# Peptides against a protein of PDB entry 4M9S: the designs that were tried, part 26

Target 1, 135 residues: chain A of PDB entry 4M9S
Amino acid sequence: SRGLVGVECITPYSYKSLAMALQRCVEVLSDEDRSALAFAVVMPPGVDIPVKLWSCVIPVDICSNEEEQLDDEVADRLKRLSKRGALLSGKRMPVLTFKIDHIIHMFLKHVVDAQTIANGISILEQRLLEIGNNN

## One batch from the design tools (peptide; made by RFdiffusion4, then SolubleMPNN)

Design b1_p12_3_s1 (from b1_p12_3, 4 letters changed)
Fold by OpenDDE base, seed 4:
Order: sequence, then C-alpha cells, then structure tokens
Structure b1_p12_3_s1 (fold): chain B 135 residues (1-135), chain A 12 residues (1-12)
Amino acid sequence: as target 1 above (135 residues)
Amino acid sequence: PQLFDFDRIRAA
C-alpha cells in the first residue's frame, strides 16, 4: 500500500495540502508531544533509531534525569506521536526504535524554528560524543 | 520560545 515511507514516498497531496494537514495534526498535540516532535527534526529520516538516541534530543520536563525513566518517558511520547498518523513509525523488536519518514522530516525542517533545530543538533552531537567516549 | 512557524506554509 502507498504510505508515507522513506525517500520514495509518493503522496496524492500537494506539499501545501499535506503541510496544512500536518499543521492541524501538530496543533492538536499536547505541549510535551509537540515539543518532542519539534526536536525529532534533528534525526535522519528513514532510519530506525533506538530510543536511547532519541532520548539525547527529546526534552523531558516531568520525570527525573535517570536513564531508565528518561527512556521510558521518551518512548511514551514517541509512541503517542506514532499513533498520530505518519508522524513516526515504531518498531518494538529486536530493539524499540522509531523512525521519522522523509516527508514528515521535510515538513519539520520547513516549520520548526531554526534556533530550535540548531540547538537540537548541538545537543545531539554533544551527547553522542559522550556515548562514543564511554564505549 | 516559539517552536513552530506555520506562517511559512502560507508564504511558500
């Protein structure tokens, strides 16, 4: 079936029409889920990314900074986003991962604040370096 | 801070 998957995604909607639909989807999200979606833009599209890496950029406001709690909260947010159509695609096995589709990523790059994107990339890079140095 | 700017959709 035709779906919003990867670079080869073909949609019957024009970019503008799709963007308007996506805008509506974003507007009905909670503040926390909307924030998570914004920072999802820093991830490469079409890649199954483990929750551990998502937790490097997804802001968590409620729970403590303990790793397990952080990952759980991030996973919950990403799961909710996955239930909102094509925003994200989740996979539970072999490892819990989430993927952002190319078309959604393009949309986010267009509408997410540039400073937010820059900050997210900087944070991701820093935390990836820390992970790499510990392995 | 504002995370999203949807005015860009109209301007594009």
Scores: peptide ipSAE 0.556, ipTM 0.894, DockQ to the pose 0.533
Fold by OpenDDE base, seed 1:
Structure b1_p12_3_s1 (fold): chain B 135 residues (1-135), chain A 12 residues (1-12)
Amino acid sequence: as target 1 above (135 residues)
Amino acid sequence: PQLFDFDRIRAA
């Protein structure tokens, strides 16, 4: 499913209504999927982002050290989130990517803990640096 | 978890 693409403005009333609906959606997620959604806030909205980059910030508690398994686990979480409508949109071709819409991103910036956001950004920066240095 | 604070929605 795809999100709310094309939304350029929203009234305070509309935003509040959407936020309440999104709150309900977030509350029914599993802990691991909810964590994944929280860290999605560090990604730029409106961009099709490869799973490899998502794996830099999506927390995985217990998994193999194999990169392929990590990516698969992350992909599964993102796929589940994409089934929740506006949360994420997935694209299979040319490569598997996921995108967060601007309005959902704005919601997350509002409700996700500030320290979590800061930590996520730091983690992403560090891991991107490591990827760049190793390639 | 302390990931989300939805009280901010009511305050908005």
Scores: peptide ipSAE 0.555, ipTM 0.895, DockQ to the pose 0.560
Fold by OpenDDE base, seed 3:
Order: sequence, then structure tokens, then C-alpha cells
Structure b1_p12_3_s1 (fold): chain B 135 residues (1-135), chain A 12 residues (1-12)
Amino acid sequence: as target 1 above (135 residues)
Amino acid sequence: PQLFDFDRIRAA
């Protein structure tokens, strides 16, 4: 098993102070957006990820949303998160993508429930495999 | 299930 080498990042801010600030940001989010942020931890930091891949792990209530609109719903959530500044960075062109920075990713790794992280990774891996087999 | 545990940060 190729162990994912943990990436360390350098920040000009104290980790604890940044974490406290981020905690406040997380606490004011809606439940849906907060869940989306939690599962963002499964993505590699510093990479522009297409919405299609985000949709593999971001939880959406399928009872309230059409499956065909999954990507749009996910995109809306990620857009809202990007408006909170450092949480996510969106790129509209050439393809709509979102990126989580190393610092935010490190924060999430510390505060998101370990089982949630593990489940998210498993789901992502499974979905990626399915996508790959269809290409 | 609780998604976030900020006590981990407070304890650090």
C-alpha cells in the first residue's frame, strides 16, 4: 500500500490561533455546508479538483435533490464555502474546480472525526474506480 | 455523529 506521505505546510500564523479562527467560521455554517467542509478533508490539498470528483464525497440529501443535479448542488455548496475566504478556492475557468489549501486541510485532519475521514476516503476510492472503469 | 471535535485543538 503506497502510504500517502503527509504534507507539512508552513504558516505565518500559530496553528492554534488559526484553528480557533477557523472554528468560528465552521460554527456559523449551515449544517449542509459544514458537512461539505468536513468531507473536503479527503481531497489532496493544493490541487484544483473538478466538481465531478467533489460530488463523489460531498453528502447530498437525495430525497430533496435530483440525482441529475448532484454536481450543481455540490458546486453551490463549495461556492458558498469559497466565499468564506480561506476555506476553499474556486476556479471558474477553464473548468469549474475547487481547491483546499494545505493549511485548511491540516486543520480539518485534526478536527474532523477519524471515522468520517476513513469513510470518505473509501467512498472516494470506490467512486474513482467506477469512473475509471467507465472510461 | 459529530463531524467536528474542536476539543482536540483546545487541548493541544
Scores: peptide ipSAE 0.555, ipTM 0.894, DockQ to the pose 0.561
Fold by OpenDDE base, seed 5:
Structure b1_p12_3_s1 (fold): chain B 135 residues (1-135), chain A 12 residues (1-12)
Amino acid sequence: as target 1 above (135 residues)
Amino acid sequence: PQLFDFDRIRAA
């Protein structure tokens, strides 16, 4: 079975000032990108996560049933988030991955709705089991 | 559903 483990850290930045800045960033996002950012909280920080795993939790309302198209849509959202600076960092080699940093993750854990976090974790666990059983 | 609660920032 696949598993993800994250470690929390303490930021030297003023959390309140950072949170206010990040709140402004969240408020200017589209609904789709804002949703993607919210569910990013379920991923462990500091880990390069492949798009396929991101697609397990990032909500996509309109797409084909083809896995390739789903991954492309998720990748586009994550790419847009990565252009907002510290929100995400992308890497293309050796495979396309995205990473959330500890500081951003700490912020999200603080402000994202608790039920959303719980649901996201449950969904991720279910999808990981499905992937594992199909291999 | 509301995804974010920024009142937590003000309360901190």
Scores: peptide ipSAE 0.553, ipTM 0.893, DockQ to the pose 0.568

Design b1_p12_3_s2 (from b1_p12_3, 5 letters changed)
Fold by OpenDDE base, seed 2:
Structure b1_p12_3_s2 (fold): chain B 135 residues (1-135), chain A 12 residues (1-12)
Amino acid sequence: as target 1 above (135 residues)
Amino acid sequence: PQLFDFSVIENA
């Protein structure tokens, strides 16, 4: 059985029960939020990540190409996810950041399509490179 | 495209 045995986590639920609960949480999400959650897997767990970096991988269809609007839309999605149990943890100050927990991250690694993960990582790397080169 | 595959949960 695949389990979170190696993860130090205190939960009243067994791995299977937790996974089932998380599955249900994912299934009730909107398509947009579910997509955002899928790509959250590319972020390192346990790290407070600025919205700007999240915006590199979270798929958003915006009419305007303005960066501010992109960040706002991404932030809204992540905020919604943060309200769904332990999916994400948000911090508003000093800078708006979101963090994915190790447990959720491990879950996502098991259930998110492998090619999606690979593509997401590649996209993140490319966007980071572009940001770095433009500074 | 399908982003999630939960079959691994059933087989866990």
Scores: peptide ipSAE 0.574, ipTM 0.898, DockQ to the pose 0.625
Fold by OpenDDE base, seed 5:
Structure b1_p12_3_s2 (fold): chain B 135 residues (1-135), chain A 12 residues (1-12)
Amino acid sequence: as target 1 above (135 residues)
Amino acid sequence: PQLFDFSVIENA
């Protein structure tokens, strides 16, 4: 049974009101969390994405090159975003995943810098190829 | 680099 993702048609007014609320939410984020949210736009909406794939696009400055440290830092950022309203939804079982909702994704597509989106997609594609070649 | 541009909201 394919769950009909009912695209709730948000009225322009409700969209503007929601967009204003989301803007305020973005403005109060830390620089690190705001950066993570920006790059979340490259992920497909409505899909449970493993942290490993999020780590391909979320920029993190870590002292260690250990993959486990990278995933943990990314997970922490995504967890903080999930605690702020409907920005992200997390799922712990069977595997830790995060999902961006269609409404939030649509908002991000309009407000995230176009070059940032393009760069994020390019980085994701490159790193997915690397993962695929190592498997 | 500026990550967000909210001008599309302000002008709507």
Scores: peptide ipSAE 0.575, ipTM 0.899, DockQ to the pose 0.572
Fold by OpenDDE base, seed 1:
Structure b1_p12_3_s2 (fold): chain B 135 residues (1-135), chain A 12 residues (1-12)
Amino acid sequence: as target 1 above (135 residues)
Amino acid sequence: PQLFDFSVIENA
């Protein structure tokens, strides 16, 4: 994976340079992928998260209500993000998971709209309750 | 809606 494991911000200048690079990466994303990245901020950093949980917060507009199709679409978006260097790290085995690194998460906390973060957290909480009640 | 605000980077 192309993650920033072990990268530390030594100086404010180094952080600014990284932030500028990340800004450029975000600006060239499609609207759909950029939206997915924004909501990634609600996930805990450094944890391999199954696609099923990502699908709770990643906004997807699909024609079908099939859960498998939803997960596939979310997975495709996350895969694209993982190919943009340090944005996400994917792992296929034992199950398909994606992880956001601490440094990327810190960046997102600074630049993602506060209302978007609040909405994402609320949505995640609601979906987790539903999953817990249905299982 | 604007998902990102990069002003914190530009003003740093």
Scores: peptide ipSAE 0.576, ipTM 0.899, DockQ to the pose 0.598
Fold by OpenDDE base, seed 3:
Structure b1_p12_3_s2 (fold): chain B 135 residues (1-135), chain A 12 residues (1-12)
Amino acid sequence: as target 1 above (135 residues)
Amino acid sequence: PQLFDFSVIENA
């Protein structure tokens, strides 16, 4: 039985209503969590991403936190986001990962500042290269 | 810098 990939054609109306709801969710976030959510747009949707990779793009004030605590701080932010509706989905086992849903990702692509997205991608690429060269 | 611009929703 070939599952009809129902192109859930999100009607413009459904999208508008969802977008409004998501906007309200974003507005009630703390500044730190809101920033984390903005940069989440650079990740591919529907993929369980390890915290280590999230830490490459989620902005953290390194002056206030030791480098060894970076992953923990990022994880805490992502956990808070996962508690806010469908913003993120966390998975604890076998390794702590977080996933952004396709719908949320689509929303973010429309509302996050284009320069922020571009910067996030550049930062991710740079840090991935550094990780790859050290392995 | 403003991270989010919701004007695209309001004008939709």
Scores: peptide ipSAE 0.576, ipTM 0.899, DockQ to the pose 0.529

Design b1_p12_3_s3 (from b1_p12_3, 5 letters changed)
Fold by OpenDDE base, seed 3:
Structure b1_p12_3_s3 (fold): chain B 135 residues (1-135), chain A 12 residues (1-12)
Amino acid sequence: as target 1 above (135 residues)
Amino acid sequence: PQLFDFERIRNA
């Protein structure tokens, strides 16, 4: 997948053009993949994040999967997003991780519903606390 | 609920 590394929006026009292109990419996604992309905004940009942490925020309400299959389902969604060019960057080794680009993250902060972002952050914080307490 | 709002892009 091609990232936006090295791409600079020098003019407002260039930024708007990029945003319009990204909008079109979002509009053609499935409902489940579009939801996954929305909640990706809660992750820090430019960081390789393990699938286990993604599973804390990616909504899995459509697929009645067993708890043991949660990470696999999340990984599949993130993989599909990574195939849509610059949306996500996947890495298989040494550990399966996904990364959101800085520019994509800025776009998402601009277009994702503010309440959705706030809810996603709260959910992530809660899940991280639970993981920490169970260790 | 609607997750995305692209109106700001269109009106810019």
Scores: peptide ipSAE 0.538, ipTM 0.890, DockQ to the pose 0.572
Fold by OpenDDE base, seed 5:
Structure b1_p12_3_s3 (fold): chain B 135 residues (1-135), chain A 12 residues (1-12)
Amino acid sequence: as target 1 above (135 residues)
Amino acid sequence: PQLFDFERIRNA
């Protein structure tokens, strides 16, 4: 089992100073956007992830049972996060995707509750299996 | 449930 070689992200900022800046950024988010950011930690960093996969882990309280509406709501949250500095990067072409960079991901792994991370991974795995079985 | 714990940053 080749251990995932942790990509050491080199930042010109000290980890502590960056973490403090990011903490302030998180504190000013709405509850729903903050929740979305927390669950972003379950995604692999540096990968353009389609909105459909993000919708598997981003919690949405008031969404109609229409799958299209769920994706739209998730996309809106991720778009807002992408406007908050380096939190996320979005691409519209060829398909709408969002990516978390290694630095932000490392920060999230440090500050997001461990049980939340574990639950998020479990939920993602379950929903991916469901998608796979329906195809 | 508390999603974030920033105490780890303060103690680092």
Scores: peptide ipSAE 0.539, ipTM 0.892, DockQ to the pose 0.555
Fold by OpenDDE base, seed 2:
Structure b1_p12_3_s3 (fold): chain B 135 residues (1-135), chain A 12 residues (1-12)
Amino acid sequence: as target 1 above (135 residues)
Amino acid sequence: PQLFDFERIRNA
C-alpha cells in the first residue's frame, strides 16, 4: 500500500469522503488491529517510529515474558494495518519502522476517544522514562 | 470500551 505523500489541501467534501472511507476500513478490522490503530494516534505524524517505541503504546492482549515476542506481535499488527490502505507506512531497512500519515492522524484525533488518547500518551511517557532510566 | 466515535465526523 502507498502512503500519502506531500502536502494536500483537502476540502470539506474531500475530508468527509475520506473519513467515510477510513471509517469503513476501521470497521472491517479485527478487534485487535482496531485497538492498535486507536493507540497509533499518540504517535507524531510523519515520523518513522521504530517498532520498539510502538510497542510502548500498542496493547498486547496475550502476555509474554519475552520482549522480542512482544515486539514481533506489535510488528505483525502494524504490518496488517500498513496493508490496509494508507493507514500506516512501513519500512524494513535499515530498521523496521512504521509511520502514520498526517491525514490519517487527523482522522484518528477526531474519532478516537479522548480518554483513550490521554491514557495512551501517559503510557507512552511512562515507558519512555523507563527506557531512559534503564539505558 | 468504545475506542471510536464516528458520530464526531458526522457532527463536525
Scores: peptide ipSAE 0.543, ipTM 0.894, DockQ to the pose 0.550; fails the geometry check
Fold by OpenDDE base, seed 1:
Structure b1_p12_3_s3 (fold): chain B 135 residues (1-135), chain A 12 residues (1-12)
Amino acid sequence: as target 1 above (135 residues)
Amino acid sequence: PQLFDFERIRNA
């Protein structure tokens, strides 16, 4: 079983037991929420990240080209994920942000498809560059 | 393609 070496997290669960529980949580998600969770792996753990940055990597199929609507849809997905406890943590103030915890991030790094991770990182990088250049 | 591979958990 893969361990949590190097991560200081207090849990009464073995890694395997926790991972199995997390698997169940993932399996009951909708397809769109599950996709959002998968791409959360590209974000640094333990950081409160604004929705705008999440929107760079969270796949959204049905929305207008308006950035505001995109952010709203992404926010809704992340809000749902945050209600699943350890999956994400949301903060409303001062700015709407979401954070992935270290333990969940480690789980995702282990189970998310490697190509998905690579693609997500590339997409994030590209879109961040675009945002930076358009300001 | 599948986003998740949970066999990695079972075999870890």
Scores: peptide ipSAE 0.540, ipTM 0.891, DockQ to the pose 0.593; fails the geometry check

Design b1_p12_3_s4 (from b1_p12_3, 6 letters changed)
Fold by OpenDDE base, seed 2:
Formats: sequence, C-alpha cells, structure tokens
Structure b1_p12_3_s4 (fold): chain B 135 residues (1-135), chain A 12 residues (1-12)
Amino acid sequence: as target 1 above (135 residues)
Amino acid sequence: PQLFRFDVIREA
C-alpha cells in the first residue's frame, strides 16, 4: 500500500479519497492540459517557478518560431491548470510564476509514468544547459 | 502514449 507519508498538512479527505478526486480532475482535462500536468512533476514543489522554466518541460504541439508565443501558450495551459482546484498556484506579480504544491506533486510522482518523468527531467536538464550556455 | 498510471491508486 502507498500513502502520502511525506505530507505534513491537514486534509479532510483520506489518501484514497483525495487520490480519486485528483484522478477525476486529471481525467476531465484536455489532452494538452493533461500533458502539461504530467510534466509538471519534474518541478520542485513549493517553489514559484517562472514561466520560462516551465516552458522547458511543458510540451507544445503547435510549432512557433517565436519564443514569446511558446511562453504564452505554456502560460495559458498553466493558468487553466491553476483554475482546476489546487493543481497549481499562479502569481502574476512581480513575475508570472506557477508553483505546484507538495500534495499534488507527491500524487503526480505516484501516478505519472516513470519514463515520462525521466524524459521530462532529461529535457529540463538539456534546456537549462542551453540557457546557461547562451546567457 | 500513456502518461498516467492510475492503477497505483488501487494499491494505495
């Protein structure tokens, strides 16, 4: 049996009930938003992450030659996720950021395919290296 | 491709 052993928060729901509720939330998402949520697992929980870094791991199917458009698309997806309960928390000021809570993150670690997680981490690392080399 | 494995919830 698995549990949210590392979660130090008060919830009115049991682990099973919470997991079932979260599963339902994931299942009603569009394919694009569900993909975005899956790859959100590679981010550290409880940290306000700029959209630019989110864009390193969130898959965008629409080809764009403009980086700004890619960031906007990613931001839109993250905004939609933030409106679906506690999946993400967004801040617009001073910089547009999103963070994933520990509870959601632990849920994702258990339900997201391990290969997807590994791929996401690899992609993030590659993009960060590119950013580091270009800045 | 399958992104999620919800079968683990049954084991939780």
Scores: peptide ipSAE 0.549, ipTM 0.881, DockQ to the pose 0.642
Fold by OpenDDE base, seed 5:
Structure b1_p12_3_s4 (fold): chain B 135 residues (1-135), chain A 12 residues (1-12)
Amino acid sequence: as target 1 above (135 residues)
Amino acid sequence: PQLFRFDVIREA
């Protein structure tokens, strides 16, 4: 069954007010958390995404190549973002997942640099392909 | 690299 694609609309006033509030929220984040939020734009909104998939696009600089350590670091960043309320929503059961809502996603699409979005999508596609080939 | 462009908010 193909789901109906809903039209998402924000009025200029509502968007400006939300954007101003969210801008302040973004500005007080650490560099690493702000980076994670930027790349969250490549994920589909309204979907509970496993941490493993988030780790495909969230930039992490770790000395170890252990997947468990990578996922843990990504999870920590996403957890911090979820504490900012509307930015992300996390679920621990049945599997640890994070979700970006439609309104926040719409904001990110507007303010995240176009090249960053393009790069993020490219990276996600490459990593998904690698995961698929390794299975 | 610059991740965010908030100038678009001012233009809106």
Scores: peptide ipSAE 0.548, ipTM 0.883, DockQ to the pose 0.580
Fold by OpenDDE base, seed 1:
Structure b1_p12_3_s4 (fold): chain B 135 residues (1-135), chain A 12 residues (1-12)
Amino acid sequence: as target 1 above (135 residues)
Amino acid sequence: PQLFRFDVIREA
């Protein structure tokens, strides 16, 4: 997997340079993948998160309401994002997970719209509550 | 939808 694990921002200038590069990466994404990346900000950085939990916050418009279809679509989006290098790191064993690096997460906290972040947190909390009640 | 605000990069 590709990422910036272990990298630290040394100066504000280095951060700005990285931010500019990341902006370019975000701008070339599809609308769907860009939306997925925006909502990734609500996940804790540096943690291997199962696809099932990603599916709680990543917006997906699919024809089928089947849970399996949702997870597959989310996984595809996360896989595409992982190909952008620093954005996400994928892991297949023992369970398919994706992780956002702390530097990327810090970037997202600064550039993602505040209302989007608030909405994402609210959605995640609600979905986790529902999972807990239904299991 | 306005998901990103990149103006903050110029302000940093």
Scores: peptide ipSAE 0.548, ipTM 0.884, DockQ to the pose 0.623
Fold by OpenDDE base, seed 4:
Formats: sequence, C-alpha cells, structure tokens
Structure b1_p12_3_s4 (fold): chain B 135 residues (1-135), chain A 12 residues (1-12)
Amino acid sequence: as target 1 above (135 residues)
Amino acid sequence: PQLFRFDVIREA
C-alpha cells in the first residue's frame, strides 16, 4: 500500500514526487473540503488540535453559523480529510481532535496561496484572542 | 479566489 504516512522529503525529487501525489489528492476533493485543507495550513503541525480551534479557521458557508452546527460541520470536513490518507489524523478521545503531519503542512505552506495563509493567520489570531479574553 | 498554486511544484 502506497501510504503517505511516514514519508520524508530528504531530496528535491522526493518532495516533488510527494507533492505531485498530494496535488492529485487535493484536486479530487470537493470545493468545501479543499477550502478546509487550505486553511489547515495555519495550524501548527504535529499537534492534536480540538475541533473548536479548527472551527476558528475552517470556512463554513452552509450552516446557520450556530456554534454547535459550525463545530459539527467542521468536524465532518476534517473527518473526510482524515480519510484521504495522511492529510489529517483524528482522535475521538478524550476530545475530538485532528492533527496535520509535518510533511503535509510543509506541502501546504508551498502550495497554498500566500493571501489565503495571511488571511487564515489573521482570523485565527483574532478569534484566539477573543477566546482568551472570554476565559 | 484561488486557494492553491500548484505551479510552485514545478519550480521547487
């Protein structure tokens, strides 16, 4: 099985080959899931991030923007992404979290539009500050 | 808006 899990890019060729494979994975995603993946780049790699924090950056355009519905929709998107190999890893306990691997994160940093990254970071920072002020 | 720029794969 050609699992992307554990792939290390130690040469330019390895990176290019992996990037091409990942590009194909991204191209077959729905627009919603592709958008979610793009904004995943703003999260720190290798960290189990609660869905609540993912919801701070993942764009949701279908739900009524209620917090519970937002989290559920975000979770669904992240779950779908996690089923696409090494894109994300999910854990259900103790709380539902998702993690982006370093190699996937590195790929996203190269291919996600710079303005998208900047916007995502700004949005995350703003919403984290709001959460911090309320707690 | 364009989210991805895969042309950088060829440039990298």
Scores: peptide ipSAE 0.550, ipTM 0.885, DockQ to the pose 0.593

Design b1_p12_4_s1 (from b1_p12_4 with I2L S6T K8L)
Fold by OpenDDE base, seed 2:
Structure b1_p12_4_s1 (fold): chain B 135 residues (1-135), chain A 12 residues (1-12)
Amino acid sequence: as target 1 above (135 residues)
Amino acid sequence: SLPPATILPVPP
């Protein structure tokens, strides 16, 4: 298991001021978008992650059990988060991916409930194994 | 269904 060596993010902003700004951004999110943001903490920071992998951890209640609809709904949530400043960054080509920056990830590690993090990791691992076994 | 995630308030 290669431990993700946490790259220390050097920012000119004070952590406190940034955290306060991010907290305000989080507070105005819908419950669904806030939940999606919380689970972003289980993703490695600084990596462009395909929507398919995001769909493993982003909770979606309303969409049909069709995998294609799940990915679309997840993508919409992540797109909304990407429009909220530095929360996420998206790339459309060659495939739609989203990335969480180190600074946001660091924030989330401090504010997301530890049980949520643990559950998210476990679910991600389980679903990745299922994807890997079906291929 | 994943339980909703909770983001805690930033400590002052």
Scores: peptide ipSAE 0.329, ipTM 0.854, DockQ to the pose 0.579
Fold by OpenDDE base, seed 1:
Structure b1_p12_4_s1 (fold): chain B 135 residues (1-135), chain A 12 residues (1-12)
Amino acid sequence: as target 1 above (135 residues)
Amino acid sequence: SLPPATILPVPP
């Protein structure tokens, strides 16, 4: 699936129509998938991000403390989002990664609560530091 | 656990 390499020349009309279409896509998501999508706003757009880094910000309630199960559940959620049109794009080789496009990222910056964004960034930074210190 | 994220409706 070719990511919408959308030229940033979004007219106000194009933006409104796109925003409405995206809103409808968001409304039909489960609460879990919608939460996952919301936290995608903390990722840099246009970058292939490994699942391990996504797992730092995607909220998953897993009964088992196995890290492998966490990554699998996160991957499943991201796969579902990638199948829902232009929300995410996945790449399997050489490593499983997901990317948020600039247009979707811009949409999320406008519709995700500012406190949620701030919290997500703080948690990502903390977990990245922990990963870096353990390496 | 991350609190549930809320996506706000697009302003009209």
Scores: peptide ipSAE 0.322, ipTM 0.853, DockQ to the pose 0.584
Fold by OpenDDE base, seed 5:
Structure b1_p12_4_s1 (fold): chain B 135 residues (1-135), chain A 12 residues (1-12)
Amino acid sequence: as target 1 above (135 residues)
Amino acid sequence: SLPPATILPVPP
């Protein structure tokens, strides 16, 4: 099955309409889920990213010190986002992953604060280096 | 801990 990677040529009009629809979806999110969505902008679009890597950038306030609990909490947040307006796409096999689509990523690049993006990238890089050094 | 992220209004 040749997946037609249809180059969806997003017209400026389509973008504005989509942005308005997405804005409504974002407004009804909890503060925690909205924050998680914002940090999704630091991930490359169209790539299935393991939950472990998402946990590097998704802020979690109340999790106990167990690494397994952190990943579970992050997975729950990402799962909620995947159910709301298809903000993310989840896959369970072979490993639990989540993917941000190009269109959603494009929206986030325009609405997420530039400092938030920069901070998220910096933290991701730092934590990836730490993971790499501990293996 | 990461500070809360802010999503800005859609530009007009």
Scores: peptide ipSAE 0.328, ipTM 0.855, DockQ to the pose 0.540
Fold by OpenDDE base, seed 3:
Structure b1_p12_4_s1 (fold): chain B 135 residues (1-135), chain A 12 residues (1-12)
Amino acid sequence: as target 1 above (135 residues)
Amino acid sequence: SLPPATILPVPP
């Protein structure tokens, strides 16, 4: 019995309505939180990502060079996003992580500027390389 | 410093 992989044909109509609802949710965000959400597009969907990795791509204007303050500020932004509907899902145990759902990720892939995506990926790769070389 | 990210409006 070949399981019919039900191609859930998301009708263009259902997609448009979902996109419009998400667009309204994005419009009410602060510029800072909206920017953080945009860079979430570089993360793989459905994966619990530690705050340390989020800090590689979330833009934070920190007056202090303390790495601990960076992670805390990033965590606060991600927490705010998680409180605004299903934009992100946070877990506290065993380690603080955040996850972007597939639907939100697909939305972001369509609406985030291509240059922003490219820059985010490049920066993530650079930061991961730096972390790997310091170990 | 990451440049500000832009989320484009969904076309009607």
Scores: peptide ipSAE 0.331, ipTM 0.854, DockQ to the pose 0.539

